Peptides against a protein of PDB entry 4Z63. Designs and how they scored, part 130

Target 1, 334 residues: chain A of PDB entry 4Z63
Amino acid sequence: LCLGMNDLTGNIPEDLFHLKRLNLLGIQENRLSGSLSREIRNLSSLVRLDVSWNLFSGEIPDVFDELPQLKFFLGQTNGFIGGIPKSLANSPSLNLLNLRNNSLSGRLMLNCTAMIALNSLDLGTNRFNGRLPENLPDCKRLKNVNLARNTFHGQVPESFKNFESLSYFSLSNSSLANISSALGILQHCKNLTTLVLTLNFHGEALPDDSSLHFEKLKVLVVANCRLTGSMPRWLSSSNELQLLDLSWNRLTGAIPSWIGDFKALFYLDLSNNSFTGEIPKSLTKLESLTSRNISVNEPSPDFPFFMKRNESARALQYNQIFGFPPTIELGHNN

## One batch from the design tools (peptide; made by RFdiffusion4, then SolubleMPNN)

Design b2_p17_4_s2 (from b2_p17_4, 8 letters changed)
Fold by OpenDDE base, seed 3:
Structure b2_p17_4_s2 (fold): chain B 334 residues (1-334), chain A 17 residues (1-17)
Amino acid sequence: as target 1 above (334 residues)
Amino acid sequence: SYITTDTPEELLEERRS
């Protein structure tokens, strides 16, 4: 049953919950309000539930133990409060959980040993507090993680050295500290291709440690952190780099010539820093900017990117990395 | 401008309020 993208108001009719053979319920992009009914538990054949972009409020009902086939739960952009219900945090069937842009709060707790099928988690823009959950690496299939805009004070857990499934990781604006530790840990994530750390580590030094290595890194965004230091030498070994944004920091020194050696680099933003010297001539040799053959069909994060201009302006949303235009931004340097 | 995955509630996800 697909009723998305309408102007439906009120609550879900109770008789809808009698549809025991229903595999897909999509009621997204409406004006449905009130609590999400506990009677969703009666939809025992449900594989996909999309209630996103509504006006739902209250706590998410703790009925997911009665939904043994549920693989996809999308509830982004609602008014949900409380935590992740216990049955959801223990769901062995769930592949994707998207609860971005709600009012969920408290400590983030997932039973990763039970959530054996979880591969995508988007809890960005909520009110979670405390520390990053140390047991996330126990979610052995979890490759896409967005935890941006929560209050996860402190450091990236040491346990994330063992986060082998992690491919796409977003932690923008999560009050994180110690970028040196974070990068030192995350370099052990062998499958990590996308790392977004914007609006963290305020005023720290970007580490220039030659021992750091991100072999599979394609997308690195560490913007608006007021980071000091220079272009990190360790980044030169990330041969697959496609997108680099280090804008709005306090980085100094020269832009190194090796920046032009990245065969796939099509987006570079080093603007609003304190870089000096000449623009490397090697930038004119970036193959991705001279060749029209960009592979558009590469895997991408499930979470959206936003091009933010200022705090008062609406950002542009990009759902795919290759949605960004080929860019070299070096403006506003000293 | 800069890239972020920080979803600004006030500017991008207005439907929720």
Scores: peptide ipSAE 0.588, ipTM 0.901, DockQ to the pose 0.658
Fold by OpenDDE base, seed 5:
Formats: C-alpha cells, structure tokens, sequence
Structure b2_p17_4_s2 (fold): chain B 334 residues (1-334), chain A 17 residues (1-17)
C-alpha cells in the first residue's frame, strides 16, 4: 500500500493493521501525526515500512520482534523521541534503517551482532549523545553510516580500524575531537570511499603524516573546521579522489602540484583558507574537467549532501555526489 | 559555501516536534 506524497492528516486507520499479508506500507510525505501505533506489530508480513516526512511524534514502538521480514524502515523527518527500540536494535532482518532528522536521544546503542543484515544506517540529525558506539564494526554488512549532527563528544573509536564494510561515512557537526586520531583510525577502513567530517575538530591541525593512506577515498569533505596546517601530503596517494572540500579552514602554504594529478577530481573547494603562491598549472589539465565522459553512474552514499552558503542560508540538497557541478573554488585565500 | 551532511535548520523546524 503506497499513499505517499499526499496531504493526508491524522493517524493511520486502525483497520489498516488488519492487513496481515501487507509487504509494503508507504505513507511518506504526508502530515500524519500522533504516535506510530503499536499495532504495526500485526503487519507480520511487512518487508518495507516508510513513514518518512510526516509529523509523527512519541517513541517508536518496540514491536520489531513481531516483524521478522522487515528489511527497510524509513522514518526520517518526523518528531520521534526516545531511543531506538530494543527490538529494532536487535533486528536480524533489517537491511536499512533511516531515522534521520528526528528527536531521538540518549546513548546510541545497536546490537550489531544481532543486526546481521544491516547495510545502511542513517541516524543523522538527532539528539543522540555520549560516544560513538564502539561495536558498529560488528555490523559486518554495514556500508553506509550517517551519524551527522548528533552530540558525540570525543574521538572516533579505535575499533573502527576493523570497520571493513564501511564505505560511506558521515560525521559532520557531531562535536568530534582529535582529527589526527580519527584519520589514523579510518585509514584502516579499506573500503572507505566517502568521508564527511565537516564542522568538527575546531581549530585542530590537519595532520601531514605521510604514513596515512586512504586507498579508495573518492570523497573527502572536511570543511569549516578552522583547521591549521597545509595540504596534507598523504592525500596525494588517494588516486581515486573525485571530490575534495577543505573550504573554510585556516590552511596555509602552497597548493601542491599533485592536486592536478587526480584524474577523477571534478570538484575541488579550497576556498576561504590562507593558501599562498601560484595556482598549479596541473589544475588546468584535470581530465575530469576537460573530458565529457565523466562516469556519472558510480555508487553514491544513501545520505544526502547539503551545500551551505552560510549558517543562516537555505542549503541546496544533493542526493548524489555527481549532482555537484564540476567546480574549482580557490577564492578568498589571503 | 561548503558541503555538509547535517540537515538544514529549515527542515528541522518544519518537521521536528
């Protein structure tokens, strides 16, 4: 049953929960309000539940043990409060959990040893506090992780060295500290292609450690951190780099010539730093900007990106990396 | 401008209780 993208109001009719053979319930993009009924438990055949973009409130019901076939739960952009229900945090069937942009709170806890099928987790823009869960790497299929805009004071856990499944990781605006430790840990994630760390590590030094290596890194965004230092030499070994945003930092020194050696680099923002010297001639030879054959069909993170002009401005949403226009921004370097 | 993944405040005000 798909009733998304309407102006439906109120709550879900109780009789809907009599549909025991229902595999898909989509009621997204409405104005449904109140609590999400516990009677969802009666939908024992449910594979996909999409209640996203509504006005639901209260706690998410702890009924997911009665939904043994549930693979997809989308509840982003609601008013849900409380924590992740225990049955949801232990779901062996769940592939994708999206609860981005809610008011979920407390310590983030998932039983990753039970969540054997989880491949995508979006809990960005909630009110989770405490530390990043050390056991996330135990979610052996977890590829996409968005935990942006929570209050995860502290450092990236050492256990994330073992996060082999991790490909797309966003932690923007999560009160993280110690960028050197974070990068030192995350370099061990051999499948990591996208790393977003914007609005963290305020005023720290960007490490220039030549021992750091991100083999498959395609997207690196570390904007608006007030980072000091220079263009990191370790980045030159990330031959697959497609998008680099280091804007709104305090980086100094020259823009190195190796920045033009990235064959796939189509988006470069080094603006609003303190870079000096000449623009490398190698930037004029970027193949991605001279060739019309940009492969637009590469895998993208499940979480959206936002282009912010300033803190008060409306951001543009980009659902795909290649949604960004080919860009070289070197402005405002003084 | 800069890229981020945190949801803009406008979307928070519209849907968050």
Amino acid sequence: as target 1 above (334 residues)
Amino acid sequence: SYITTDTPEELLEERRS
Scores: peptide ipSAE 0.564, ipTM 0.883, DockQ to the pose 0.563
Fold by OpenDDE base, seed 4:
Structure b2_p17_4_s2 (fold): chain B 334 residues (1-334), chain A 17 residues (1-17)
Amino acid sequence: as target 1 above (334 residues)
Amino acid sequence: SYITTDTPEELLEERRS
């Protein structure tokens, strides 16, 4: 049943939950309100539940043990409160959980040893507090992780050295500290291609440790952290780099010539730093900007990106990395 | 401008109950 993108109001009729053979329920992008009924438990054949972009409130019902076929739960952009229900946090069938932009709170806890099928997790823009869950690497298929805009005070857990499945990681604006530790840990994530750390590590030094290596890194965004230091030499070894945003920091020194050696680099923002010297001539030879069409079919993170102009400006949403226009921004430097 | 993955405030206001 697909009823998305309408102007439906009120609550879901209880009789809808009598549809025991229903595999897909999509009621997204409406004005449905009230609590999400516990009677969703009756939808025992449910594979996909999309209740996103509504006005649902209250706690998410703890009935996911009665949904053994549920692979996709999309509840982003609602008013859900409380924690992740125990049955949801233990779901062995769930592949994708998206609860971005809710009011979920407390300590984030998932039973990763039970969640054997989980490959995508979006819990960004909630009210989770405490520390990042140390057991996330136990989710052995977890590839996409968005935990942005929560209050995860402290550091990236050491256990994330073992996060082999991790490919796309977003932690923007999550009150993280110790960028040196974070990068030192995350470099061990051999499948990591996208790393977004914007609005963390306030005033710290961007490490220039030549021992750091991100072999498969395609997207690095560490904007608006007020980071000190220079362009990190370790980044030059990330030969697959496509997008780099280090804007709104306090980085100094020259823009190195190796920045033009990235064959796939199509988006570069180094604006609003304290870089000095000349613009490297190698930037004029970026192959991606001169001759090559970027492959539209490359895998992208499941979480959206936002381009913020200023605090008062509307952000532009980009659902795909390649949705960003080819860009070189070097403005507002010394 | 800068790129982020935290949801903008404008989207928070429109759809949160």
Scores: peptide ipSAE 0.593, ipTM 0.902, DockQ to the pose 0.610
Fold by OpenDDE base, seed 2:
Structure b2_p17_4_s2 (fold): chain B 334 residues (1-334), chain A 17 residues (1-17)
Amino acid sequence: as target 1 above (334 residues)
Amino acid sequence: SYITTDTPEELLEERRS
C-alpha cells in the first residue's frame, strides 16, 4: 500500500492494521500526526515501513519483535522522541534504519550482535548524547553510518579499528575531539571510502603523520574545524580521492604539487585557509576535470550532503557525490 | 561555502511540529 506524497491528515485508520498480508506500507510525505500506533505489530508480513516526512510524535512503539520480516524502517523527518525501542535495537531482520531529523534522545544503544542484517543506519540530526557506541563494529554488515548533529562527546572509540564493514561515515557537528586519535583509528577501516568530519575538532592541529594511510578514501570532508597545520602528506597516498573539502580552516604553507596527481579528483575546496605560495601547475592536469568520462554510477552514501554558504544561508542538498559540480576553490587564502 | 552532513537549521524541525 503506497499512499505517499499526498495531503493526508490525521492518524492512520485502525482498520489498516488488520492487513496481515501487507508487505509494504508507504505513507511518507503527508501530514499524518499523533503517535505511531503500536498496532503496527499486527502487520506481521511487513517488509518495508515508510512513515517519513510526517507529523508523527511521541515514542516509537516497542513492537519490532512482532515484525520478523521488517527490512526497511524509514521515519526521517518526524517528531519522534525518546530512545530507540529495545525491539528495534535488537531486530535481526532490519537492513536499513532511517530516523534522521527527529527528536530522539538519551544514549545511543544498539545490540549490534543481534542486528545481523543492519547495513544502513541514519540517526543524524537527533538529540542523542553521551559517547559514540563502542559496539558499532559488532554490526558486521553495517556499511553506511550517519550520526551527524548529535552531541557525542569525546573521541572516536578505539573499537572502530575493527569496523571492517564501514564504508560511509558521517559525524559532522557532533562535538568530537582529538582528530589525531580519530584519524589514527579510522585508517584501520579497510572499506572506508567516505569520511565527513565537518564542524568537529575545534582549533586542533591536523596531523601530518606519514604513517597514516587511507587506501580507499574517495571523499574526505573536514571543513570548518579551524584546524591548524598544513596539507597532510599522508593524504597523497589516497590515490582514489574524488572529493576533498578542507575549507574554512587555518591551514598554512604551500598547496603541494601532489594534489594534481589524483586522477579521480573532481572537487577540491581549500578556500578560506591561510595557504601561501603559487597554485600548483599540476592542478591544470587533473584528468577528471578535462575529461567527462567520470563514471556517474558509483555507490554513494545513503545520507544527504549539504553545501552551506554561510551560517544564515539556505543550504543546497546533494543526494549523490557526483551531484557536486567539478570544482576547484582556492579563494580567500593569504 | 563548505560541505557538511549536518542538517541545516532551515530543515530542522520541518514537519516535526
Scores: peptide ipSAE 0.588, ipTM 0.902, DockQ to the pose 0.606; fails the geometry check

Design b2_p17_4_s3 (from b2_p17_4, 9 letters changed)
Fold by OpenDDE base, seed 5:
Structure b2_p17_4_s3 (fold): chain B 334 residues (1-334), chain A 17 residues (1-17)
Amino acid sequence: as target 1 above (334 residues)
Amino acid sequence: MYITTVIPDELIEERRS
């Protein structure tokens, strides 16, 4: 049953929950309100539940043990409160969980040992607090993780050295500290291609340790952190780099010539720093900007990106990395 | 300009209306 993108109001009719053979329920992008009924437990054949972009409130019902076939739960942009229900946090069938832009609170807890199928997790823009869950690497298929705009504290857990499944990771504006430790841990994530750390590590030094190495890094965004230091030498070994944003920091020194050696680099923002010297001539020879043959068929994160011109401006949404225009921004340096 | 994965305030307000 697909009823998305309408002007439906009120609550879900109770009689809908008698549809025991229903595999897909999509009621997204409506004005549905009230609590999500516990009677969803009666939809025992449900594979996909999309209730996103509504006015649902209250706690998410703890009935996911009655939904053994559920692979996709999309509840982003609602008014849900409380925590992740125990049955949802233990679901062995769930592949994708999206609860971005709700009012969920408390400590983030998932039973990753039970969640054997989880590959995508989006809990961005909630009210989770405490530390990052140390057991996330136990989710052996977890590839896409967005935890942006939660009130986490402290450092990236040491256990994330073993996060082999991790490919796309966003922690933007999550009150993280110790960038040196974070990068020192995350370099061990052999499948990490996208790392977004914007609005963390306020006033720290960007490490220039030659021992750091990100083998498969394609997208690095560490913007608006007030970071000190220079362009990190370790980044020169990330030969697959496509997008680099280090804007709105306090980085100093010269822009190194090796920045033009990245064959796939099509987006570079170093604006609003304190870089000095000449613009490297190698930037004029970036193959990605001179040749039209950018391979568009690369996998992207499940979470969207947003480009902000300033703190008050309307952000532009980009659902794919290749949606960004080819860019070189070096403005507002000293 | 800078890139983030934090949703804009207008989308946060939309869920409250």
Scores: peptide ipSAE 0.439, ipTM 0.872, DockQ to the pose 0.625
Fold by OpenDDE base, seed 2:
Structure b2_p17_4_s3 (fold): chain B 334 residues (1-334), chain A 17 residues (1-17)
Amino acid sequence: as target 1 above (334 residues)
Amino acid sequence: MYITTVIPDELIEERRS
């Protein structure tokens, strides 16, 4: 049953929950309000539940143990409060959980040992607090993780060295500290291709440790952190780099010539730093900017990207990495 | 400009309207 993109108001009719054979319930992009009914438990055949972009409030009902076939739960852009229900945090069937842009709070707790099918987690823009959950690497299929704009504190857990499934990781604006530790840990994530750390590590030094190595890194965004230091030499070994944003930092020194050696680099933003010297001539040889063959069909994160001019400006949304225009931004240095 | 994964404020407020 698909009723999305209407002007439906009020609550879900209780009789809807008598549809025992319903595999898909999509009621997204409406004006549905009140609590999400516990009677969802009656939809025992449910595979996909989309209640996103509504006015739902209260706690998410703890009924997911009665939904053994549920693979997709989309509840982004609602007013949900409380934590992740225990039955949801223990769901062995769930592949994708999207609860972005809610008011969920407390410590983030998932039973990753039970969540054997979870591959995508979007909890961005909530009110989760405390430390990052150390057991996330136990979610053995978890590939996409967005935890941006929560009230996390401290460092990236050491356990994330074992986060082998992790490919796309967003921690933008989550009050993280110790960039040296974070990079030292995350370099062990062998499948990590996208790392977004914008608005963290305020005023720290970007490590220039030649022992750091990110083998599969395609997208690195560490913008608006007020980072000091220079262009990190370790980054030169990330041969698959496609997008680099280090803008709005306090980086100094020369832009190194090796930046032009990245065959796939199509987006470079080093603007609003304190770089000196000449623009490397090697940048004029970037194949990705000269050749028409941009690979359009690469896997991307499930979470969107946003380009902001400043904190108050409207952001442009990009759903895919290749949605970004080919860019070299070196402005506003010194 | 800079890239982030934090949704803009206008989308945050949309859930309250």
Scores: peptide ipSAE 0.464, ipTM 0.877, DockQ to the pose 0.645
Fold by OpenDDE base, seed 4:
Structure b2_p17_4_s3 (fold): chain B 334 residues (1-334), chain A 17 residues (1-17)
Amino acid sequence: as target 1 above (334 residues)
Amino acid sequence: MYITTVIPDELIEERRS
């Protein structure tokens, strides 16, 4: 049943939950309000539940133990409060959980040992507090993780060295500290291709440790952190780099010539730093900007990106990395 | 300009009103 993108109001009719053979319920992009009914438990054949972009409030019902076929739960952009229900946090069938832009709070707890099928997690823009869950690497299929705009004070857990499934990771604006530790840990994520750390590590030094290596890194965004230091030499070994945003930091020194050696680099923003010297001539030889059509068919994160001009400006949404225009921004340096 | 994965405040406010 697909009722998305309408102007439906009120609650879901209780009789809808009598549809025991229903595999897909999509009621997204409406004005449905009130609590999400516990009677969702009656939809025992449900594979996909999309209640996103509504006005639902209250706690998410703890009925997911009665939904053994549920693979996709999309509840982003609602008013849900409380935590992740125990049955949801223990769901062995769930592949994708999207609860971005809610009012979920407390400590983030997932039973990753039970969540054997979880491959995508979007909990961005909630009110989770405490530390990052140390057991996230136990979610052995977890590839996409967005935890942006939560209050995860402290450091990236050491356990994330074992996060082999992790490919796309966003922690933007999550009150993280110790960028050196974070990068030192996350470099062990062998499948990590996208790393977004914008609005963290306030005023810290960007490490220039040559021992750091991100083999498969395609997208690195560490913008607006007021980071000090220089262009990190370790980044030069990330031969697959496609997008680099280090804008709105306090980085100094020269832009190194190796920045032009990235064959796939199509988006570079080093603006609003304190870089000095000449623009490397190698930037004029970037193959991606001169001759190559970027393959549109490359995997992208499940979470969207946003380009902000300033804190008050309207952001442009980009659902795919390749949606970004080919860009070289070097403005507002010294 | 800078890239983030944080939803803009405008999108947050429209759904809370």
Scores: peptide ipSAE 0.470, ipTM 0.877, DockQ to the pose 0.650
Fold by OpenDDE base, seed 3:
Structure b2_p17_4_s3 (fold): chain B 334 residues (1-334), chain A 17 residues (1-17)
Amino acid sequence: as target 1 above (334 residues)
Amino acid sequence: MYITTVIPDELIEERRS
């Protein structure tokens, strides 16, 4: 049943929960309000539940133990409060959980040992606090993780050295500290291709440790951190780099010539830093900017990107990495 | 301009009001 993108108001009719053969319930993009009914438990054949972009409030019902086939739960952009219910945090069937832009709070707890099918987690823009869950690497299929705009004070857990499934990771604006430790840990994530750390590590030094290596890194965004230091030499070994945003930092020194050696680099933003010297001539030789054939069909994170001018400006949304225009921004280096 | 994964405030406020 798909009733998305309407102006439906009120609550879900109770009779809807008698549809025991229902595999897909999509009621997204409405004005449905109140609590999400516990009677969802009666939808025992449910594979996909999309209640996103509504006015639901209260706690998410703890009924997911009665939904053994549920693979997709989309609840982004609601007013849900409380934590992730225990049955959801223990779901062995769940592949994707999206609860972005809610009011969920407390410590983030997932039983990753039980969540054997979880591959995508979006909990961005909630009120989770405490530390990042140390056991996230135990979610052996977890590939896509967005935890942006939560209050995860402290450092990236050491356990994330073992996060082999991790490919796309966003921690933007999550009050993280110690960028040196974070990068030192995350370099061990062998499948990591996208790393977004914007609005963290305020005023720290970007490490220039030649021992750091991100072999599969395609997208690195560490913008608006007030980072000091220079262009890190370790980044030159990330031969697959496609997008680099280090804008709105306090980086100094020259832009190194090796920046033009990235064959796939099509988006470079080093603006609003304190870089000096000449623009490397090698930037004029970037193959990705001279050749038209960027493969549009590469895997992208499940979470969207946003380009912001300032905190108050309307952001442009980009759902795919290749949605970004080919860009070289070097402005406002003073 | 800078890239983030944090949704715009407009999208946050629209569903909290």
Scores: peptide ipSAE 0.479, ipTM 0.882, DockQ to the pose 0.607

